# Designs tried in a protein design run: peptides against a protein of PDB entry 5HB3. Part 64

Target 1, 150 residues: chain A of PDB entry 5HB3
Amino acid sequence: RQMQDRCMSEYNQRIRNAPEGSIDPFRMACYKIIGRCDLSNRSLDGLQTDVNDWIWLQFNLARETDRSLELAGESYGLAELQASIREIGLKHFPKTAAEDTNGSFGMFFYLQILAGMFEQAIAYLYPFSYVDAVHFAIALTYYGLLRPVD

## One batch from the design tools (peptide; made by RFdiffusion4, then SolubleMPNN)

Design b1_p18_2_s2 (from b1_p18_2, 6 letters changed)
Fold by OpenDDE base, seed 2:
Structure b1_p18_2_s2 (fold): chain B 150 residues (1-150), chain A 18 residues (1-18)
Amino acid sequence: as target 1 above (150 residues)
Amino acid sequence: SVLEEFKKELLQKLKEDA
């Protein structure tokens, strides 16, 4: 808590007074992750990252905390992340097997699974790979994560 | 690979959308 408070204080001071781009990107990352600063910007400018880093960041930012006690003026949890993933799917991933040209459907399936969107993930995967969809459905059902019946 | 290129492009798009 004390560290978070300090991060917020420093962030607020620096963002107002420092020239744009003058703050160390790693420091900014710390303010974002630890201090929960500026959660509306869920990217790290000035850092060389890949998709895995992005995924890691999204899930770390999507904390399940008591929002009433959070210092950040913005709330970002699993629900918001799930919504984001849905939007990502709509914008950037194939909707059907016929639209798939690069085999990227698996990545979207993966994102949905990570976010606990199990029913949606299976439904999405089914037209691309029947066998895989069935196998995952069985596994998820076994662990009580998939509800075949509404 | 095609998938790797997609990942790079996707990342850029994700950053822009975020």
Scores: peptide ipSAE 0.395, ipTM 0.891, DockQ to the pose 0.847
Fold by OpenDDE base, seed 3:
Structure b1_p18_2_s2 (fold): chain B 150 residues (1-150), chain A 18 residues (1-18)
Amino acid sequence: as target 1 above (150 residues)
Amino acid sequence: SVLEEFKKELLQKLKEDA
């Protein structure tokens, strides 16, 4: 708690007083990840990252904590992450096999699986790859992660 | 590759939306 309070204090002071873009991007990343500062902005500017780094960040920022315990007054949990993934799918990924021109459907399937959206993931994958969808459904059911339909 | 280019474009879009 003391460390978090210090991080928040430093973050607030620096963001207010420092010229835009003058703060070390690695330090900003620390404030974001450790200090939970400014969670409304879930990007790390000024760093060379790829999509995997972005994914890692989103999942690490998503915490199911008691909202009352977060000093920043900002809460970002699994539900919010799942909602974000749904929106990402609607905006940036093919909805049907006919729309798929670059083979990116697998990445959206992967995102849904990571977020625990198993039923939605299988339903999404099915029209792109029937065989894979069935195999994943069997596996997820075996591990008790997929709810079978009556 | 086509997929790699997609990933780069996607990352930019995701950063803008965040």
Scores: peptide ipSAE 0.398, ipTM 0.892, DockQ to the pose 0.735
Fold by OpenDDE base, seed 4:
Structure b1_p18_2_s2 (fold): chain B 150 residues (1-150), chain A 18 residues (1-18)
Amino acid sequence: as target 1 above (150 residues)
Amino acid sequence: SVLEEFKKELLQKLKEDA
């Protein structure tokens, strides 16, 4: 909490006083991750990153903390992340096997699993790989993560 | 690889949508 307060304070000071682009991108990243500053912008500008870094960031920002306890006044939890992942899927990933030209379906499946969207993940995977979908469904059920549809 | 190219493109799209 103390560290977060410090980050927030520094962030506010710098955003007000520093010219655009003058803030060290790494420092900005720290303010975002630790201080949870400007959660509406869930990217790390000015840093050379890959998709794995992006994923890491999203999950680190999506903390299931009591929204009332967030010092930044902004809440970004698992629900919001799940909504984002759904939107990403609709926009950027194949919906059917026929649309899959690059084998990217597995990545979207992975994202859904990470976000705890187990039912949706299995449903999505099914048309691409029946066998894999069944295997994952069994495993998820075993661990109590998959809710059987009545 | 085709997948790597996709990942790069995806990242750009994700950054734009964020």
Scores: peptide ipSAE 0.395, ipTM 0.891, DockQ to the pose 0.751
Fold by OpenDDE base, seed 1:
Structure b1_p18_2_s2 (fold): chain B 150 residues (1-150), chain A 18 residues (1-18)
Amino acid sequence: as target 1 above (150 residues)
Amino acid sequence: SVLEEFKKELLQKLKEDA
């Protein structure tokens, strides 16, 4: 908490006092990841990143903190991340096999799996690849991650 | 290549939506 408060203080001070673009992007990343500063902006400006970096960032920012103890930080947990992934899916990924022109369905499936959206992931994958969906469903069920439908 | 291009475009869109 003390470190977080310090990070927030420094972040706010730098944002207010530093010329635009003068702050080291890596330092800004540290404030965001460690200090949980300005979580509404989930991008790392000024850094060369790929989609894997983006994924990594989202999951690192989605910390399960006791909301009661988050006095100074924005609440961003798994639920918010899952909501974000849903929105991403709706906006940027094919909804049906007929819409799939680039084979990107697997990436969205992967994102959903990472976020613990197992049922939704399997349901999504099914129309694209029946065999794969069944295999994953079996595996997830075996490990107790997918609830069997009674 | 097509998928890689998609990933790049997606990343850009994700950054814009963030």
Scores: peptide ipSAE 0.390, ipTM 0.889, DockQ to the pose 0.746

Design b1_p18_2_s3 (from b1_p18_2, 8 letters changed)
Fold by OpenDDE base, seed 1:
Structure b1_p18_2_s3 (fold): chain B 150 residues (1-150), chain A 18 residues (1-18)
Amino acid sequence: as target 1 above (150 residues)
Amino acid sequence: SVLEEFKKQLHQKLLEDA
């Protein structure tokens, strides 16, 4: 808690007082990841990032800790991550094969799998590639990750 | 190049919704 409070203080001071363009983006990233500062903004400003970096960041921020020990408003766990992925899916990814003009369905499937949304991921994939969906379903079931229905 | 641009755009969309 002491370290977290210190990180928050330093983060806020730099955001408010640092000259334009002088903020070290890597240092700010450290405050974000280690200090859990400003979790409402889950981006790394000033860094060249890709989708893998984004995913990595989300999982690092999505900690399953005692939320009572976290700063007010800074709670972020797997449930919140899953919610954000759902929202992203609704806004930015095709819902049906007919809407798939750029082949992006695979990325959303991948995100859902990483977030442990297995049933939803399989259901999503099925209309795009039923063969692949079946293969993944079999594999996930075999490893006990997919709940079979009667 | 087209694929890389698409990946970039997709990443940007993800960041905007995060």
Scores: peptide ipSAE 0.024, ipTM 0.580, DockQ to the pose 0.484
Fold by OpenDDE base, seed 4:
Order: sequence, then structure tokens, then C-alpha cells
Structure b1_p18_2_s3 (fold): chain B 150 residues (1-150), chain A 18 residues (1-18)
Amino acid sequence: as target 1 above (150 residues)
Amino acid sequence: SVLEEFKKQLHQKLLEDA
């Protein structure tokens, strides 16, 4: 808690007082990741990032156990991440194989798996690859991760 | 590479909705 408060203080100070273009984006990223500052902005502004960085960041920030320590309005757990992934999926990823022009379905499947959206992931993968969907379903069931009735 | 460019584009889309 004390560390979070310190990070928050420094984060806010720099956001408000630092000249334009003078803020070290790496430092700000540290405040966000370690101090969980400004969780409404779940991006690393000013940094060269890729999809892997985004994924890592989302899961790093999505901590149910830390929710009680977060400031009002900055709660971000797995449920919120799952909701975000769902929304992203609806907007940016193909719904059917016919819509898949760039092979992005795999990425959305991957995101859902990482987020623990196993049932949805399998359901999504099914129209793209029945065989793969079945294989993943079996594996997920084996490890007790898939709830077929839900 | 084509793959990296794709990742960038996808990343941008994800950031816009996150």
C-alpha cells in the first residue's frame, strides 16, 4: 500500500508538472505496472509496443487480489479484462472463416484462452477449425478448465 | 516482416478498444 501510494504520488506529479515531451515513458510504465496507477489507461504511451506487450500488460494489471487496494474507479480484474477482450473480438476479429482474411482468428482465440475464457474460446474456434477446437476442448477438460455445461 | 506489421496493426486495434 505504501509503495502504491508513493507511485501514485509521483505519477500524478509527473503527469501534472512535467513539461511536454519530458516524461520518461519507461518510468511512467513502471508506475503503472508496479504502482497500478491510472488503470483506466491500460496502455504504455510513448513506448514502442506490440501485441505481446499489450497482452502482458493487460494480464499484469488484471489482478483480482489487488482490487481492494485500488483507488475508486481504477478497479481492473480478470472480469474486466474478459469484458474488454469480448468487446475487442466483436469489433476487430472475424466471426466466421469467410470473414477471416488475415488469419487473425488465432490471435483472438489465444487472447480468450489466456483470459480464461475457455468455453468461449472453443466456441469461437469451432467454425474456423473443428479439429483444433475438439483437441483444445479435450485438453482443457483434462485439466479441469473447461465447463461444457456453461 | 509481414508478421511484425500484422502484429503492429493488431496491437493498434487492441489499444483503440482497450
Scores: peptide ipSAE 0.026, ipTM 0.623, DockQ to the pose 0.594
Fold by OpenDDE base, seed 2:
Structure b1_p18_2_s3 (fold): chain B 150 residues (1-150), chain A 18 residues (1-18)
Amino acid sequence: as target 1 above (150 residues)
Amino acid sequence: SVLEEFKKQLHQKLLEDA
């Protein structure tokens, strides 16, 4: 708690008082990740990040902490991440095989799996790749992650 | 929104890496 408070204080101080361009983006990233500062901004400004970095960041920020215990006034959990992934899917990924020109369906499937959206992921994958959808469904069922609708 | 732009950029990155 004391560390988090200190991180938040330093983060806020730097954002407010530091000259433009003088802030070390890595330090700010540390404050965000460790101190959970400014969770409304889930982008790391000034850092070159790839998709893996983005995914890693989202999952690290999406902590299943008891909302009551989070000192951060902002809550960002798995539910919010799942919502974000759904929105991304609706806007940027193909909905049908006919719309898929670039084979990007697999990436959206992957994001859904990472976010624990197993049923939705399988349902999404099915029209693009029947065989893969069945295999993943079997695997997820085996591990008790997929709940067949009775 | 900043979020929408971010999502767009993310999508672009995802497509480039795919």
Scores: peptide ipSAE 0.022, ipTM 0.555, DockQ to the pose 0.080
Fold by OpenDDE base, seed 5:
Structure b1_p18_2_s3 (fold): chain B 150 residues (1-150), chain A 18 residues (1-18)
Amino acid sequence: as target 1 above (150 residues)
Amino acid sequence: SVLEEFKKQLHQKLLEDA
């Protein structure tokens, strides 16, 4: 907790007082990840990142902790992440096979699986690839992650 | 490659929603 308090203090101080362009983006990233500062902004400004970095950051920042224990006064858990993925899906991914022009349905399926949205993931995949949806459903059921409907 | 281009496009879309 002492470390988190120091991280938050330094993060806020630098954002408010540091001259433009003088902030080390790697240091700020450390404050965000370790100190959980400014969780409403789940990006690393000033750093070259890819989609894997984005995914990694989302899952590292998403924690199932009591909001009362968060020093930052902000919380971001799995439920919020799942909501974000749903919104991203609605905006940026094909809803039907007819809309699929670049094969991006697989990536959205992957994001849903990572976020534990198993039922939604299978339902989404089904119209794109029936065979794959069935295989994943069987596997998820085998590991107790998906319950068959009666 | 097609894969790299896809990753770039996806990254851009995800950043817009972040």
Scores: peptide ipSAE 0.026, ipTM 0.604, DockQ to the pose 0.650

Design b1_p18_2_s4 (from b1_p18_2, 8 letters changed)
Fold by OpenDDE base, seed 3:
Structure b1_p18_2_s4 (fold): chain B 150 residues (1-150), chain A 18 residues (1-18)
Amino acid sequence: as target 1 above (150 residues)
Amino acid sequence: SEKEKFLKELHKKLVEDA
């Protein structure tokens, strides 16, 4: 706790006093990931990142802990991540096979699976590839991850 | 490549929404 408190204190001081963009991007990343500072901004500014880095960051920032124990006063868990993925799907991915131009449906399916949104993922995949959807449904059911019956 | 361009554009959109 002492380390986290120090991180928060240093972060607050630096963000107030340092010129914009003058702080070491790697240090800022540490404050975000370790110190849980400024969780409303889930990006790593000033670093060369790609989509894989983004995915990694979202899942590492999403902690399933008691929100009352969050020292930073900000909470971000699996529920918030799932909500974010839903919104991303609505904005940036094809909703139907007719809208698909580059096969990007697979990426959104992947994101949903990672987030544990299994029923939604299968339902989404079905109109794009019904064979794959059925096979994934069987597999997920076998491992107890899919609820085929209400 | 087309795939690379797509991934870069997607990343940009994701960061903007984060």
Scores: peptide ipSAE 0.417, ipTM 0.892, DockQ to the pose 0.746
Fold by OpenDDE base, seed 1:
Structure b1_p18_2_s4 (fold): chain B 150 residues (1-150), chain A 18 residues (1-18)
Amino acid sequence: as target 1 above (150 residues)
Amino acid sequence: SEKEKFLKELHKKLVEDA
């Protein structure tokens, strides 16, 4: 908490006093990840990143912290991440096999699995690949991650 | 190359929505 408070203080001070774009992007990344500053912007400005970096960032920002101790604007947990992934899916990924021109369904399936959205992931995969969906469902059930349908 | 292009475009979209 003390480190977080210090990071927030430094972040606010630098944002107010430093010329725009003068702050080291790596330092800004540290303020975001460690200090949880400005979580409304879940990107690393000024850094060359890829999809893997984006994934890593989202999951690192989605920390299970005591929400009562977080500033109201800085609460970001797994639930919020799952909501974000759902929205991303609706906007950028195919909903049906007919819409899938680039085979991108696998990436969204992967994102849902990472976020613990197992039931939704299997349901999503099913119309694209029945066999794969069944195989994953069996595996997830075996490990107790998928609730059996009554 | 097509896969890489797709991933780059996807990344751009993800960043824009974040």
Scores: peptide ipSAE 0.414, ipTM 0.891, DockQ to the pose 0.762
Fold by OpenDDE base, seed 4:
Structure b1_p18_2_s4 (fold): chain B 150 residues (1-150), chain A 18 residues (1-18)
Amino acid sequence: as target 1 above (150 residues)
Amino acid sequence: SEKEKFLKELHKKLVEDA
């Protein structure tokens, strides 16, 4: 909490007083991750990143913290992340096997699983790989993560 | 590799939408 408060304070000060682009991108990243500053922008501007970095960032920002304890007026939790992943899926990932030229369906499946969207993940995977979908469905059910449709 | 190209393009799209 103390660290977060310090980060927020510094972030606010720097945004107000520093020339645009003068703040070290790594420092900005720290303010975002630790201080949860400017959660509306879920990217690390000015840094060379890849998909793995993006994934890591999204999940680190999406903390199910007690909303009452978040000093940042903005709450970004799992629900918001799930909504974002859904939107990403609709925009950037294949909806059918015929549309998948690069095997990208696996990445979207992975994202959904990470976000706890188990039912949706299985439903999505099914038309691409029946065997895999069934396999995961069984496993998820065993661990109580997949709710059987009555 | 084709996979790397895809991931790079995907990352670009993800960042743009974020």
Scores: peptide ipSAE 0.414, ipTM 0.892, DockQ to the pose 0.835
Fold by OpenDDE base, seed 2:
Structure b1_p18_2_s4 (fold): chain B 150 residues (1-150), chain A 18 residues (1-18)
Amino acid sequence: as target 1 above (150 residues)
Amino acid sequence: SEKEKFLKELHKKLVEDA
């Protein structure tokens, strides 16, 4: 908590006093991750990253905290992340098996599962891989994460 | 690989949309 406060303080100071782009990208990343500064921008400019880094960042930024207790002025939680994943799916992933040439459906399925979007994930996976969808559905049901339709 | 290319492009899109 003390570190978060310090990061926020330093960020506020630097953002006001430093020329644009003059802050070290790694330092900026620290301010974002630890201090939760500038959560409206959920990317790390100036750093070489990949999709795994992006995933890690999104889920680490999407904290399940009481908004009233969050020190950051901006809130970004699981609900917002889930919404983002939905949008990502609509924009960048195949909707049907016929549209998928590279097997990318699995990645979107994975993202949905990570985000706790279990019903949607299974529904999405079903037309691509019936067997896998059924297997995951059984497993999720066993753990009480998937509810059968009434 | 084609998969790697996809992931790179995906990452680019994700960053742009974030």
Scores: peptide ipSAE 0.417, ipTM 0.893, DockQ to the pose 0.842

Design b1_p18_3_s1 (from b1_p18_3, 8 letters changed)
Fold by OpenDDE base, seed 4:
Structure b1_p18_3_s1 (fold): chain B 150 residues (1-150), chain A 18 residues (1-18)
Amino acid sequence: as target 1 above (150 residues)
Amino acid sequence: SEPTEEQIEEMHNWAKRL
């Protein structure tokens, strides 16, 4: 808590007072990750990040902590992450097998699985690979992660 | 927050490597 408060204070001070480009991007990243500063912007500006870094960041920032315990006025949890992934899917991934030119459907399936969007993930995968979708559905059901629609 | 265009492209390419 004390560290987080300190990070927020330093972040706010630097973002307001520091000349543009003078702040170490890695330091800013630390403030974002540790201090949970400015969670509305879940990017690491000024850093060269790959897709894995992006994924890592999203999941680290999304916490299932009781909103009441988060000192940060902004709550970013699993629900918000899931919403973001859904939007990404709608914008950037094929919706049908006919639209799939590069096999990128697997990546979106993966993202949905990581985010616990199991039902949606299976439903999405099915038109691309029904065999894989069925196999995953069986596995997820076995572990109690997929609720069969009664 | 959406991934950058480069990251999106990487996502698409990642599937090709699999």
Scores: peptide ipSAE 0.369, ipTM 0.878, DockQ to the pose 0.825
Fold by OpenDDE base, seed 1:
Structure b1_p18_3_s1 (fold): chain B 150 residues (1-150), chain A 18 residues (1-18)
Amino acid sequence: as target 1 above (150 residues)
Amino acid sequence: SEPTEEQIEEMHNWAKRL
């Protein structure tokens, strides 16, 4: 908590007082990740990030924080991440097999699995690959991650 | 936050490798 408060103070001070582009982007990343500063912007400005970096960042920022302890008033948890993944899917991924020109459905399936959206992930995969959807459903059920619908 | 256009393109390319 004390470290987080300090990070937030330093972050706010630097944003207000530092010339544009003078702040080390890695330091700003640390303030965001450790200090949870400015969680409304979940990008690392000034850093070249790939897809893996983006995924890593989203999941690391989506902490189960006790909302009562978050000083920033911004709660970003698993639910918010899941909402973001859903929105990304609607905007950037095929909804049906007929729309799948690039085979990108697998990536969106993967993102949903990572976010714990198991039922939605299986339902999404089914029209693209019946066999794969069934195999994953069996596996997820075996591990107790998918509830069998009676 | 949404991924960048470049990241989205990379996502599409990554899926082709699966």
Scores: peptide ipSAE 0.357, ipTM 0.876, DockQ to the pose 0.717
Fold by OpenDDE base, seed 5:
Structure b1_p18_3_s1 (fold): chain B 150 residues (1-150), chain A 18 residues (1-18)
Amino acid sequence: as target 1 above (150 residues)
Amino acid sequence: SEPTEEQIEEMHNWAKRL
């Protein structure tokens, strides 16, 4: 808590007082990650990031914390992350096998699995790969992550 | 926050490797 409070204080002070572009991007990234400052902007400004970095950042910032304990006026949890992934899917990924030209359905399936969207992930995968969808459904059921339809 | 256009392109390329 003390470290988080210090990071948030320093972040706010630097944003207000430092000339634009004078702040070390890595230091600002630390303030965002540790201090959870400005969670509406889940990007690392001034840093070159790949897809793995983006995924890592989204999941590290997504916390199921009691909203009453968050010092940050903004809450970002798993539900908000799941909503974001759903929106990304609607905008950037094929909805049907007929729309799939590049096999990108696998990446969207992966994102849904990471976010715990198991039922939606299986339903999405089924028209692209019946065999894989059935195999994943069996595995998820075995681990108690997918509820069998009674 | 949505991924950048470059990151989306990388996502599509990543899927081709599967």
Scores: peptide ipSAE 0.363, ipTM 0.878, DockQ to the pose 0.759
Fold by OpenDDE base, seed 2:
Structure b1_p18_3_s1 (fold): chain B 150 residues (1-150), chain A 18 residues (1-18)
Amino acid sequence: as target 1 above (150 residues)
Amino acid sequence: SEPTEEQIEEMHNWAKRL
């Protein structure tokens, strides 16, 4: 909490007083990650990031806490992350096996699993790889993560 | 937040390695 408060204070001060482009992007990244500042903008401006960085950032910024417990003025939770992943899937990943040319379905499956979208992930994977979908379904069911069929 | 087009391409490439 103390660290977050300090980050917020410094972030606000820099945003108000520092000339544009003069702020160290790494410092700003720290304020965002640790202080949860300006969560509406989940990009790290001025930093070169790859896919792993993006994934890491999204999941670290997403808090699986009640909004009432969020110390930041803005809330970004798992639900918002899941919505983002869903949108990414709709835009950038094959929807059916017939659309799959590069085997990229696996990445979207992976993202859904990471985001706890287990039922959706299995349903998505099934037409691409029956065997894998069944195996994951068994595993997820065993750990109580996949809901039983009604 | 959506990944950049470059990151999407990287995702596709990553998937090929699975």
Scores: peptide ipSAE 0.355, ipTM 0.875, DockQ to the pose 0.701

Design b1_p18_3_s2 (from b1_p18_3, 8 letters changed)
Fold by OpenDDE base, seed 2:
Structure b1_p18_3_s2 (fold): chain B 150 residues (1-150), chain A 18 residues (1-18)
Amino acid sequence: as target 1 above (150 residues)
Amino acid sequence: SEPTEEQIEEMHNFAARL
């Protein structure tokens, strides 16, 4: 808690008082990741990040912190991440097999699986790859992550 | 936060490699 409070204080002070461009982007990233500062902005400004970095960041920030202990007033949890992934899917990924030109459906399937959106992921994958969807459905069912519709 | 356009492009490229 003390470390988080200190991070928040330093983050706020630097954002307000530091000359533009004088703040080390890595330091700001540390404040975001460790201090959970300004979670409304889940981008790392001034850092060159790839898609893997983006994925890592989203999932790390989406930690179930006890909502009661999130002093920052901004709750970013798994539900918000799932919503974001859904929106990304709607905007940037094929909705049907007919729209798939580059096999990008696999990435959206992957994101959904990472986010625990198992039923949606299987349903999405099914029209693109029946065999893969069935295999994943079997596996997820075996681990108790997919509930068969009664 | 949505990924950048570049990151989206990388996502598509990554999927093509899977």
Scores: peptide ipSAE 0.305, ipTM 0.859, DockQ to the pose 0.741
Fold by OpenDDE base, seed 5:
Structure b1_p18_3_s2 (fold): chain B 150 residues (1-150), chain A 18 residues (1-18)
Amino acid sequence: as target 1 above (150 residues)
Amino acid sequence: SEPTEEQIEEMHNFAARL
């Protein structure tokens, strides 16, 4: 808690007082990740990041913290991440096998699995690959992550 | 926050490798 408070204080001070472009992007990234500062912007400005970095950042920032302990507007949990993934899917990924041109459905399936959206992931995968969907459903059921429809 | 257009392109390319 003391470290987070210090990070927030330093982050706010630097944003207010430092000239534009004078702040080390890596230091600002540390304040964002450790201090959870300005969670409305889940990007690392001034750093070259790839898709893996984006995924890592989203999941590290999406903590199941008690909302009562977070400042207003800085609550970002798994539910919000799941909502974001749904929106990404609707905008950027094929909805049907007929829309699939490059096999990108696998990436959206992967994102849904990472976010714990197991039922939705299987339902999404089924029209693209029946065999894979069934096999994955069996595995998830075995580990107690997928509930069979009664 | 949504991924950049470049990151979306990388997602599509990554999926093709899976």
Scores: peptide ipSAE 0.305, ipTM 0.859, DockQ to the pose 0.718
Fold by OpenDDE base, seed 1:
Structure b1_p18_3_s2 (fold): chain B 150 residues (1-150), chain A 18 residues (1-18)
Amino acid sequence: as target 1 above (150 residues)
Amino acid sequence: SEPTEEQIEEMHNFAARL
């Protein structure tokens, strides 16, 4: 608690008062990741990040904790991450096989799997690749991650 | 938050390589 309060104080002070470009972006990243400061903005300003960095950040910022115990007043858990992934899918990924031009459906399938959206992931993959969807469904069921349908 | 346009393009390119 004391560490988090200090991080929040320092983050707020620096973001408001520091001259532009004077703040170490890695330090600011530490405040966000460790201190959970300003979770409404899940980007790392001043850092060059790729898609892998984005994925890593989203999952590391997501916490499955009791919201009542979070001092930051901001709750970002798995449910919020899953909602974000759904929105990303609606905006940036093909909805049908006819819309797929470059095979990007695989990335959205992967994101859904990472987020534990197994049923939705399989349902999404099915029209693009029947064989792959069935194989993944069998595997997920075998490991107890997918509920068998009666 | 949403990925940047560049990151989205990277996602598409990455998927095409799978």
Scores: peptide ipSAE 0.297, ipTM 0.856, DockQ to the pose 0.739
Fold by OpenDDE base, seed 4:
Structure b1_p18_3_s2 (fold): chain B 150 residues (1-150), chain A 18 residues (1-18)
Amino acid sequence: as target 1 above (150 residues)
Amino acid sequence: SEPTEEQIEEMHNFAARL
């Protein structure tokens, strides 16, 4: 708690007092990742990041914290990440096989799997690749990750 | 936060390689 409070204090001080663009983006990244500062903006401004970096960041920032202990009112956990992934899917990925021109469905499937959205991932994959969906469903069931649809 | 347009494009490209 003391470390987090210190990080927040330093972050706020730097954001307010430092000239724009003068703050080391890596330091800002540290405040975000370690200090959980400004979680409303889950991007690393000023850094060249690829999609892998974005994925990594989202998952690292998504922590299940007891809402009761987060004084800062910014709760970002797995549920929020899952909601974000759903929104990304709705906006940027094909909903049906007919809409898929580039095989991008696989990436959205992958994101859902990473986020633990197993049932949704399988349901999504099914119309694109029945065989793959069944194989993944079997595997997920084997590991106890897929709940049978009642 | 949503990925950048570039990141989304990369996501699409990545999927095509899988």
Scores: peptide ipSAE 0.308, ipTM 0.860, DockQ to the pose 0.760

